# Ledger of designs, part 22: peptides against a protein of PDB entry 4N7V

Target 1, 222 residues: chain A of PDB entry 4N7V
Amino acid sequence: TLRSITSPLVAHRLKPIRQKTKKAVVSILDSEEVCVELVKEYASQEYVKEVLQISSDGNTITIYYPNGGRGFPLADRPPSPTDNISRYSFDNLPEKYWRKYQYASRFVQLVRSKSPKITYFTRYAKCILMENSPGADFEVWFYDGVKIHKTEDFIQVIEKTGKSYTLKSESEVNSLKEEIKMYMDHANEGHRICLALESIISEEERKTRSAPFFPIIIGRKP

## One batch from the design tools (peptide; made by RFdiffusion4, then SolubleMPNN)

Design b1_p10_7_s4 (from b1_p10_7, 8 letters changed)
Fold by OpenDDE base, seed 4:
Structure b1_p10_7_s4 (fold): chain B 222 residues (1-222), chain A 10 residues (1-10)
Amino acid sequence: as target 1 above (222 residues)
Amino acid sequence: DLPELPLFEL
């Protein structure tokens, strides 16, 4: 099943973006819908041959073939659906579209990993919890130039000198110089606080049923 | 700017 290889994408709170590749254009729209435009070049002109439009919650997929499948000239936004429109739920999406859905999902996850959900200013750093899940990215920008980037898979450290390295195990973290451990300890504390606040704010958001509370900024740069 | 996703994933 599609669900066995990916979850429904979630594009809520993401800013509009459009990214072109040779074979496709992927967009997050103002509506927070996600579009994958499949592009073909013909006579030095690019045409959109197929569009997957995915709802902000990832559960509805609208597929259409512009200009009766002949294609529509590539523009600055997806072509409007006119003819040959199919609508699917996530769980009934034909397998032939799964790879394209996965592409959209990965793009959304990438955008989410770079989209601040909580910005928290401490005495020493700007901490940022991102929108991606599971295991949201967490960045710590120390005011003295040190940066720590935590992901589900690794921790990247950039030292004051610009020296950078990646840690993939607890053993490597434990082998860090004492000075770097202090930065890591602060990063971990900021991370804990952001996760706690995320939980509390999300619960209040659920109860209130109002406009999104996120993104949120806590504190200010000293 | 976001990095480009691999083309083979389409």
Scores: peptide ipSAE 0.040, ipTM 0.758, DockQ to the pose 0.132; fails the geometry check
Fold by OpenDDE base, seed 3:
Structure b1_p10_7_s4 (fold): chain B 222 residues (1-222), chain A 10 residues (1-10)
Amino acid sequence: as target 1 above (222 residues)
Amino acid sequence: DLPELPLFEL
């Protein structure tokens, strides 16, 4: 199943973006829908031959072939659907489209990993919890130049000297220099606080059913 | 901007 290889993409709260590659253009629209435009070149002109338009919650996929499959000249936005539109649920998406959906999902996940959900200023650092899931990226930018980037898979450290390294196990974390451990401790505390606040704020969003509270900024740089 | 995804992912 498609679900066995990817979850429905989630584009809520993401800013519009359009990124072109050689064979595709992927966009997050103002509506928070995600579009994959499949591009072919003919006579030095690029044409959109196929469009996958995915709802912001990833559960609905609309597929169309611009200009009756003849293609539409690549422009600054996806071409409007005209005829022969197919609409699928996530679980009913034909297998032939799974790789394209997965591409969209990976793009969205990448954008999410770079999209601040919570920005928290401490006395020593700017902490940022990102939108991706599970295990949101967490960045700590210390005002003295040290940076810590936590992901689900690793921790990257950039020291004042510019020395950079990646930690992939608890053993490696435990082997850090004492001075770096201090930064790590602060980063971990900031992370804990951001996760706690995310939970609280999300619960309030659920209760109020108002506009999203995220992204949020807590405190200010000293 | 964001890194370009590998073409084989399409």
Scores: peptide ipSAE 0.040, ipTM 0.754, DockQ to the pose 0.132
Fold by OpenDDE base, seed 2:
Structure b1_p10_7_s4 (fold): chain B 222 residues (1-222), chain A 10 residues (1-10)
Amino acid sequence: as target 1 above (222 residues)
Amino acid sequence: DLPELPLFEL
């Protein structure tokens, strides 16, 4: 099943973006829908031959073939659906489109990993919890130049000297120099606080049913 | 700025 490969993408709260590659253009629209435009080149002109338009919650996929399948000239935005439209639910998406959906999902996850959900300023650092899930990326920018980037898979450290390294196990974390452990301790505390705030705020969002509370900023740079 | 996804993912 598609669900065994990926979960429905979630594009809520993401800013509009358009990224062109050789074979595709992927966009997050103002509506927070996601479009994958499949691009073909003919006579030095790029044409959109197929579009997957995915709802912001990832559960509905609208597929259309612009200009009766002849293609539409690539522009600064996806062509509007006019004809040859098919609509699928996530669980009913034909297998032939799964790879394209997965591409869209990975793009959205990438955008989410770069999209601040909570920004928290401490005395020593700017902490940022990102939108991706599970295991949201967490970045700590210390005012003295140290950076820590935590992902679900690793921790990257950039020291004041610019020395960079990646930690992939608790053993490696435990082997850090004492001075770096101090930064890690602060990062971990900031992370804990952000996760706690995320939980509290998300629960209030659920209850209120108003506008999204995220992204938020806690505190200010000293 | 977001990096491009690898083309083989399409």
Scores: peptide ipSAE 0.039, ipTM 0.754, DockQ to the pose 0.134
Fold by OpenDDE base, seed 5:
Structure b1_p10_7_s4 (fold): chain B 222 residues (1-222), chain A 10 residues (1-10)
Amino acid sequence: as target 1 above (222 residues)
Amino acid sequence: DLPELPLFEL
């Protein structure tokens, strides 16, 4: 099943973006829908031959073939659907489209990993919890130049000197120099606070049913 | 601007 390969993408709260590659253009629209335009070149002109338009919650996929399958010249936005439109739920998406959906999903996850959900200014650093899930990325930019980037898979440290290294186990974290441990301790505290606030704010957001509360900024730059 | 997904082909 498609679900065994990927979960439905979630594009909520993401800013519009359009990224062109050789074979495709992927977009997040103002509506927070995600479009994959499949591009072919004919006579030195690029044409959109197929479009997958995915809802912001990833559960609905609309597929169409511009200009009766002849293709539409590549432009600054996806071509409008006019003919040969198919609409699928996530669980009913034909297998021939799974690879394209997976591409869209991976793109959205990348965007989410770089999209601030909570920005928290401490006395020593700018902390940022990102939108990706599970295990959101967490970045700490210390005002003195040290950077810590936590992901589900690793912790990257950039020291004041520009020295960079990656930690993949607790043993490696425990082997850090005492000076670096101080930064790590602060980063971990900021992370804990952001996760706690995310939980509290998400619950209030659920209760109010208003516009999204995120992204939020807590504190101010010193 | 976000980097392209490495080695991802459609």
Scores: peptide ipSAE 0.041, ipTM 0.754, DockQ to the pose 0.158

Design b1_p10_8_s1 (from b1_p10_8, 7 letters changed)
Fold by OpenDDE base, seed 5:
Structure b1_p10_8_s1 (fold): chain B 222 residues (1-222), chain A 10 residues (1-10)
Amino acid sequence: as target 1 above (222 residues)
Amino acid sequence: SLAPLPMFEL
């Protein structure tokens, strides 16, 4: 099943973006829908031959072939749907489209990993919890130039000198120099606080049923 | 600017 290889993409709260590659253009629209435009080149002109338009919650996929499959000249936005539109739920998406959906999903996850959900200013650093899930990326930008980037898979450290290294195990973290451990401790504290606040704010958002509370900024740069 | 995903993922 499609669900066995990817979850429904979640594009809520993401800013509009359009990214062109050689064979496709992927967009997050103002509506928070996600479009994959499949591009073909004919006589040095690029045409959109197929469009997958995915709802913001990833559960509905609309597929259409511009100009009856002749294609539509590539423009600054996806072409409008024509008469021959197919609509699928996530679980009913034909297998021939799974690869394209997976591409859209990976793109959205990448965007989410770069989209601040919570920005928290401490005395020493700007902490940022990102929108991706599970295991949201967490970045700490210390005002003195040290950077720590935590992902589900690794921790990257950039020292004041610009020296960069990646930690993939607890043993490697424990082997850090004491001076770097101090930064790591502060990063971990900021991370804990952001996760706690995310939980509290999300619960209040659920109760209120109002406009999204995220992204949120806590404190200010000293 | 966000770096594009590798085309092999399409």
Scores: peptide ipSAE 0.053, ipTM 0.794, DockQ to the pose 0.116
Fold by OpenDDE base, seed 2:
Parts: structure tokens; sequence; C-alpha cells
Structure b1_p10_8_s1 (fold): chain B 222 residues (1-222), chain A 10 residues (1-10)
């Protein structure tokens, strides 16, 4: 099943973006829908031959073939759906489209990993919890130049000197120099606080059903 | 900058 290889993408709260590659253009629209435009070059002109439009919650996929399958000239936005529109639920998406959906999902996850959900200023650092899930990326920018980037898979440290290294195990974390451990401790505290705030705010969002509270900024740069 | 996702051949 598609669900066995990816979850429905979630594009809520993401800013519009359009990224062109050789074979495709992927967009997050103002509507928070995600479009994958499949591009073909013909006579030095690029044409959109197929479009997957995915709902912001990833559960509905609309597929259409612009200009009766002849293609529509590539523009600054996806071509509007006109004729021969197919609509699928996530669980009913034909397998032939799974790779394209997965591409959209990976793009959205990448955007989410770079989209601040919570920005928290401490005395020593700017902490940022990102939108991706599970295991949201967490960045700590210390005002003295140290940077820590936590992901689900690793921790990257950039020291004041620009020396960079990646930690992939608890053993490596435990082997850090004491000076770096202090930064890590602060990063971990900031992370804990951001996760706690995320939980509290998300619960309030659930209760109020109002406009999203995220992204938020807590504190200020000293 | 969003590094382009390595395009798997769609």
Amino acid sequence: as target 1 above (222 residues)
Amino acid sequence: SLAPLPMFEL
C-alpha cells in the first residue's frame, strides 16, 4: 500500500514555494495544496504534461493532463484543471502515481524541516523547532557562533572555529568535550521547552478550532 | 535555501 511507504503529506502552515527541476516542478500553493507538475521539453520549450494536485492534508489527489494531454507551456504557476480530472483518496491512489506522491511528500517534509514552528530566544541562543514530523528538527544558534542542529537521525555541531561534526550515537554525544557538552545541555533544555510549548499550544488549538497559533516566537534576542 | 531534493527519476 502507499501508506506502507509514506504517510499523507501535511502542508498546513507552509509558505508558498515553487521549485523547478529538470523533470518536474513542485509547488506549495497559497491554498497550502501541493502541486507536482511533470515537465517535458519539446522544441526547446517546456510543457506541463501531467499535474498532481494534493490537498493540504495529503488525503485527496487530483490528477489532470493539461490541454487534453498535449501539455501546457510551463508558467509561474500550475495550469488550472479543466478536463479529464481524476480524484483519488490517498488509499485509492493508483500505484503508477505513488512515486510522484512520494516525491511531493519528500519535498513537503524538507520544507517542513526548514519551516519554524516555534522560535524561542534564550539568554544564549536562538532555538527553533521546525514543522516536520515525527521528530521535528531542532536548531540552536548560539549568539557566540556555535550551532547545534538536531534531527531524528543525528546531531550536527558547528563550533566557533567552523569545525563541524555529526553525532549519530549516544556514545559519541558522551564523548564530547566538556565545553561542547555545555552547549548540548542548553540545546536539550531549549528543545524540551519547545516540545512542551508545542504540546500546550496544540491542545489549545484543538480546543478553540480557531486560526492556527503557529508559528510562534517566544522571547526576544538579548 | 532549499537544496533541490535529489530527483528520483519520476
Scores: peptide ipSAE 0.054, ipTM 0.797, DockQ to the pose 0.137
Fold by OpenDDE base, seed 1:
Structure b1_p10_8_s1 (fold): chain B 222 residues (1-222), chain A 10 residues (1-10)
Amino acid sequence: as target 1 above (222 residues)
Amino acid sequence: SLAPLPMFEL
């Protein structure tokens, strides 16, 4: 099943972006929908041959073939759908489109990992919890130049000297120099606070059924 | 096949 290889993409709260590659253009629209345009070059002109338009919650996929499958010249935005449109739910998406959906999903996950959900200013650092899930990326920018980037898979440290290294286990974290351990402790505290705030805010958002509260900024730069 | 996703900054 498609669900066995990817979850429905979630593009909520993401800013519009358009990323061109040789064979595709992927976009997040103002509507928070995600479009994959499949591009073919012919006579030195690029044409959009197929479009997957995915809803912001990832559950609805609209597929169309611009200009009756002849293709539409590549422009600054996806071509508008014409009369021959197919609409699928996530679980009913034909297998031939799964790879394209997965591509869109990976793009959205990448964008989410770079999109602030919570920005928290401490006395010593700017902390940022990102939108990706599970295990959202967490960045800490210390005002003295130290940077810590936490992902689900690793922790990257950039020291004041510009020396960088990656930690992949708890043992490696425990073996850190005492000075770096202090930065890590602060980063972990900021991370815990951001996760707690995310939980509280998300619960209030659910209860009120209001407009999104995120992204949020807490505190100010000293 | 689709090309790998390029790295970008937001």
Scores: peptide ipSAE 0.041, ipTM 0.751, DockQ to the pose 0.245
Fold by OpenDDE base, seed 3:
Structure b1_p10_8_s1 (fold): chain B 222 residues (1-222), chain A 10 residues (1-10)
Amino acid sequence: as target 1 above (222 residues)
Amino acid sequence: SLAPLPMFEL
């Protein structure tokens, strides 16, 4: 099943963006829907031959073929659907479209990993919890130039000297110099606080049914 | 704005 290889994409709170590649254009729209335009070139002109329009919650996929499959000239936005539109749920998406859905999902996940959900200023650093899940990226920019980037898979450290390295195990973290451990401890505390606040704010957001509370900024740069 | 993202290809 599609669900065995990916979860429904989640584009909520993401800013509109459009990325063109040779074979496709992927967009997050103002509506927070995600569009994959499949591009073909004919006589030095690019045409959109197929469009996958995915709902902001990833659960509905609308597929259409512009101009009855003849294609529509590539523009600054996806072509509007006209006739011969197919609508699928995530679990009923034909297998032939799974790769294209995965492409959209990976794009959205990448955008989410770079989209601040919580920005928290401490005495020593700017901490940023990102929108991606599970295991949201967490960045700490110390005012003295040290940077720590935590992902689900690794921790990247950039020291004041510009020395950069990646840690992939607890053993490697434990082998850090004492000076770097101090930065790591502060990063971990900031991370804990951001996760706690995310939980509290998300629960209040659910209760109030108001406009999104995220992204949020806590504190200010000293 | 976001920094440029790595390019995907289908």
Scores: peptide ipSAE 0.048, ipTM 0.787, DockQ to the pose 0.098

Design b1_p10_8_s2 (from b1_p10_8, 7 letters changed)
Fold by OpenDDE base, seed 5:
Structure b1_p10_8_s2 (fold): chain B 222 residues (1-222), chain A 10 residues (1-10)
Amino acid sequence: as target 1 above (222 residues)
Amino acid sequence: DLPELPLFEL
């Protein structure tokens, strides 16, 4: 099943973006829908031959073939659907489209990993919890130049000197120099606070049913 | 601007 390969993408709260590659253009629209335009070149002109338009919650996929399958010249936005439109739920998406959906999903996850959900200014650093899930990325930019980037898979440290290294186990974290441990301790505290606030704010957001509360900024730059 | 997904082909 498609679900065994990927979960439905979630594009909520993401800013519009359009990224062109050789074979495709992927977009997040103002509506927070995600479009994959499949591009072919004919006579030195690029044409959109197929479009997958995915809802912001990833559960609905609309597929169409511009200009009766002849293709539409590549432009600054996806071509409008006019003919040969198919609409699928996530669980009913034909297998021939799974690879394209997976591409869209991976793109959205990348965007989410770089999209601030909570920005928290401490006395020593700018902390940022990102939108990706599970295990959101967490970045700490210390005002003195040290950077810590936590992901589900690793912790990257950039020291004041520009020295960079990656930690993949607790043993490696425990082997850090005492000076670096101080930064790590602060980063971990900021992370804990952001996760706690995310939980509290998400619950209030659920209760109010208003516009999204995120992204939020807590504190101010010193 | 976000980097392209490495080695991802459609």
Scores: peptide ipSAE 0.041, ipTM 0.754, DockQ to the pose 0.141
Fold by OpenDDE base, seed 4:
Structure b1_p10_8_s2 (fold): chain B 222 residues (1-222), chain A 10 residues (1-10)
Amino acid sequence: as target 1 above (222 residues)
Amino acid sequence: DLPELPLFEL
């Protein structure tokens, strides 16, 4: 099943973006819908041959073939659906579209990993919890130039000198110089606080049923 | 700017 290889994408709170590749254009729209435009070049002109439009919650997929499948000239936004429109739920999406859905999902996850959900200013750093899940990215920008980037898979450290390295195990973290451990300890504390606040704010958001509370900024740069 | 996703994933 599609669900066995990916979850429904979630594009809520993401800013509009459009990214072109040779074979496709992927967009997050103002509506927070996600579009994958499949592009073909013909006579030095690019045409959109197929569009997957995915709802902000990832559960509805609208597929259409512009200009009766002949294609529509590539523009600055997806072509409007006119003819040959199919609508699917996530769980009934034909397998032939799964790879394209996965592409959209990965793009959304990438955008989410770079989209601040909580910005928290401490005495020493700007901490940022991102929108991606599971295991949201967490960045710590120390005011003295040190940066720590935590992901589900690794921790990247950039030292004051610009020296950078990646840690993939607890053993490597434990082998860090004492000075770097202090930065890591602060990063971990900021991370804990952001996760706690995320939980509390999300619960209040659920109860209130109002406009999104996120993104949120806590504190200010000293 | 976001990095480009691999083309083979389409």
Scores: peptide ipSAE 0.040, ipTM 0.758, DockQ to the pose 0.114; fails the geometry check
Fold by OpenDDE base, seed 2:
Structure b1_p10_8_s2 (fold): chain B 222 residues (1-222), chain A 10 residues (1-10)
Amino acid sequence: as target 1 above (222 residues)
Amino acid sequence: DLPELPLFEL
């Protein structure tokens, strides 16, 4: 099943973006829908031959073939659906489109990993919890130049000297120099606080049913 | 700025 490969993408709260590659253009629209435009080149002109338009919650996929399948000239935005439209639910998406959906999902996850959900300023650092899930990326920018980037898979450290390294196990974390452990301790505390705030705020969002509370900023740079 | 996804993912 598609669900065994990926979960429905979630594009809520993401800013509009358009990224062109050789074979595709992927966009997050103002509506927070996601479009994958499949691009073909003919006579030095790029044409959109197929579009997957995915709802912001990832559960509905609208597929259309612009200009009766002849293609539409690539522009600064996806062509509007006019004809040859098919609509699928996530669980009913034909297998032939799964790879394209997965591409869209990975793009959205990438955008989410770069999209601040909570920004928290401490005395020593700017902490940022990102939108991706599970295991949201967490970045700590210390005012003295140290950076820590935590992902679900690793921790990257950039020291004041610019020395960079990646930690992939608790053993490696435990082997850090004492001075770096101090930064890690602060990062971990900031992370804990952000996760706690995320939980509290998300629960209030659920209850209120108003506008999204995220992204938020806690505190200010000293 | 977001990096491009690898083309083989399409």
Scores: peptide ipSAE 0.039, ipTM 0.754, DockQ to the pose 0.115
Fold by OpenDDE base, seed 3:
Structure b1_p10_8_s2 (fold): chain B 222 residues (1-222), chain A 10 residues (1-10)
Amino acid sequence: as target 1 above (222 residues)
Amino acid sequence: DLPELPLFEL
């Protein structure tokens, strides 16, 4: 199943973006829908031959072939659907489209990993919890130049000297220099606080059913 | 901007 290889993409709260590659253009629209435009070149002109338009919650996929499959000249936005539109649920998406959906999902996940959900200023650092899931990226930018980037898979450290390294196990974390451990401790505390606040704020969003509270900024740089 | 995804992912 498609679900066995990817979850429905989630584009809520993401800013519009359009990124072109050689064979595709992927966009997050103002509506928070995600579009994959499949591009072919003919006579030095690029044409959109196929469009996958995915709802912001990833559960609905609309597929169309611009200009009756003849293609539409690549422009600054996806071409409007005209005829022969197919609409699928996530679980009913034909297998032939799974790789394209997965591409969209990976793009969205990448954008999410770079999209601040919570920005928290401490006395020593700017902490940022990102939108991706599970295990949101967490960045700590210390005002003295040290940076810590936590992901689900690793921790990257950039020291004042510019020395950079990646930690992939608890053993490696435990082997850090004492001075770096201090930064790590602060980063971990900031992370804990951001996760706690995310939970609280999300619960309030659920209760109020108002506009999203995220992204949020807590405190200010000293 | 964001890194370009590998073409084989399409």
Scores: peptide ipSAE 0.040, ipTM 0.754, DockQ to the pose 0.114

Design b1_p10_8_s3 (from b1_p10_8, 6 letters changed)
Fold by OpenDDE base, seed 5:
Structure b1_p10_8_s3 (fold): chain B 222 residues (1-222), chain A 10 residues (1-10)
Amino acid sequence: as target 1 above (222 residues)
Amino acid sequence: ELAPLPMFEL
């Protein structure tokens, strides 16, 4: 099943973006829908031959073939659907479209990993919890130039000298120089606070059923 | 601006 290889993409709160590659254009629209345009070149002109339009919650996929399958010239936005539109739920998406959906999902996850959900200014750093899940990316930009980037898979450290290294185990973290451990401790505290605030705010969002509270900024740069 | 995903992912 598609669900066994990916979860429904979640594009809520993401800013519009349009990214072109040689074979495709992927877009997050103002509506927070996600479009994959499959591009073919004919006589030095690029044409959109197929479009997957995915709802913001990832659960509905609309597929169409522009201009009766002849293709539509590539433009600054996806071509509008006209005829021969197919609509699928996530669990009913034909297998021939799974790779394209996976591409959209991976793109959205990448965008989410770079989209601030919570920005928290401490005395020493700008902390940012990102939108991706599970295990949201967490970045700490210390005002003195040190950077720590935490992901589900690793911790990257950039020291004041520009020296960069990646930690993938607790033993490597424990082997850090004492000076770097101080930065790590501060980063971990900022992370804990952001996760706690995310939980509290998300619960209030659920109760109020209002417009999204995220992204939020807590504190100010000193 | 984000770097595009590798083309092999399509």
Scores: peptide ipSAE 0.053, ipTM 0.792, DockQ to the pose 0.117
Fold by OpenDDE base, seed 1:
Structure b1_p10_8_s3 (fold): chain B 222 residues (1-222), chain A 10 residues (1-10)
Amino acid sequence: as target 1 above (222 residues)
Amino acid sequence: ELAPLPMFEL
């Protein structure tokens, strides 16, 4: 099943973006829908032959073939759905479209990993919890130039000198120089606070059924 | 087949 390969993509709160490759253009629209335009080059002109338009919650996929399948010239936005529109649920998506959906999902997940959900300014750093899940990326930009980037898989440290290294185990973290441990301790505290705030704010958002509370900024740059 | 997503372009 498609679900065994990927979960439904989640594009809520993401800003519009358009990224072109040789074979496709992927977009997040103002509506928070995700479009994959399949591109073919013919006679030095690029044409959109197929479009997958995926709902912001990833559960509905609308597929259409511009200009009766002849293709539409590539433009600055997806072509309008005019001809022979097919609508599928996530679980009913034909297998021939799974790779394209997975492409959209990976794109959205990447965008989410770079989209601030919570920005928290401490006395020493700008902390940012990202939108990706599970295990959201967490970045700490210390005002003195040190950077720590935590992901589900690793911790990257960039020292003041520009020296960069990656940590993948607790043993490696424990072997850090004492000076770097101080930055790590601060980063970990900022991370804990952001996760706690995320939980509290999300619960209040659910209760109020208001407009999204995220992205949110806590504090200010000194 | 779709090209890999370029990480640095986002």
Scores: peptide ipSAE 0.041, ipTM 0.752, DockQ to the pose 0.241
Fold by OpenDDE base, seed 2:
Structure b1_p10_8_s3 (fold): chain B 222 residues (1-222), chain A 10 residues (1-10)
Amino acid sequence: as target 1 above (222 residues)
Amino acid sequence: ELAPLPMFEL
């Protein structure tokens, strides 16, 4: 199943963005829908031959072929759907489109990993919990120049000197110099606080059903 | 194939 490969993408709260590659343009729209435009080049002109429009919750996929499949000139936004439209639920998406959906999903996850959900200023650092899931990225920018970037898979440390390294195991974390451990301890504290706040705020969002509370900023730079 | 998603563009 598609679900065994990827979860439905979630584009809520993401800012509009458009990214062009050689074969595709992927966009997050103002509506928070995601569009994958499949691009072909003919006589040095780029044409959109196929569009996957995915709902903000990832559950509905609308596929259309601009200009009766002849293609529509590539523009600054996806072409509007016209007459050759197919609509699928996530679980009913034909397998031939799974790779394209996965591409959209990876793009959205990447954008989410760069999108602040919670910004928390401590005495020593700017902490940022990102929108991606599971295991949201967490960045700590210490005011003295140290940076820690936590992901689900690794921890990257950038020291004041610009020296950088990646930690992938608990043993590597435990082998850190005491000075770096102090930064890591602070980062971990900030992370725990952000996760706690995320949980509390998310529960209130669920209850209130109003405009989203995220992104939020806690505190201010000293 | 769809092209890679360069992280530096986001």
Scores: peptide ipSAE 0.040, ipTM 0.751, DockQ to the pose 0.259
Fold by OpenDDE base, seed 3:
Structure b1_p10_8_s3 (fold): chain B 222 residues (1-222), chain A 10 residues (1-10)
Amino acid sequence: as target 1 above (222 residues)
Amino acid sequence: ELAPLPMFEL
């Protein structure tokens, strides 16, 4: 199943963006929908031959072939759907489209990993919890130049000297020099606080059912 | 706006 390969993409709260590659253009629209435009070159002109338009919650996929499959010239936005539109739920998406959906999902997940959900200023650092899930990226930018970037898979450290390294196990974390452990401890505390606040704010957001509370900024740079 | 992201290829 598609679900065994990827979860439905989630584009809520993401800013509009358009990224072109050789064979595709992927966009997050103002509506928070995600479009994958499949591009073919002919006579030095690029044409959109196929469009996957995915809802912001990832559960609905609309597929169309611009200009009756002849293609539409690549522009600054996806071509509007006209005729011969197919609409699928996530679980009913034909297998032939799974790779394209996965592409959109990976793009959205990457955007989410770079989209601040919570920004928290401490005495020593700017902490940022990102939108990706599970295991949201967490960045700590210390005012003295140290940076810690936590992902689900690793921790990257950039020291004041510019020395950079990646930690992939608890053993490696435990083997850090004491000076770096102090930064790690602060990063972990900031992370804990951001996760706690995310939980509380999300619950209030659910109760009020108003406009999104995120992204949020807590405190200010000293 | 976000900075340009690494390109994907299909």
Scores: peptide ipSAE 0.049, ipTM 0.788, DockQ to the pose 0.098

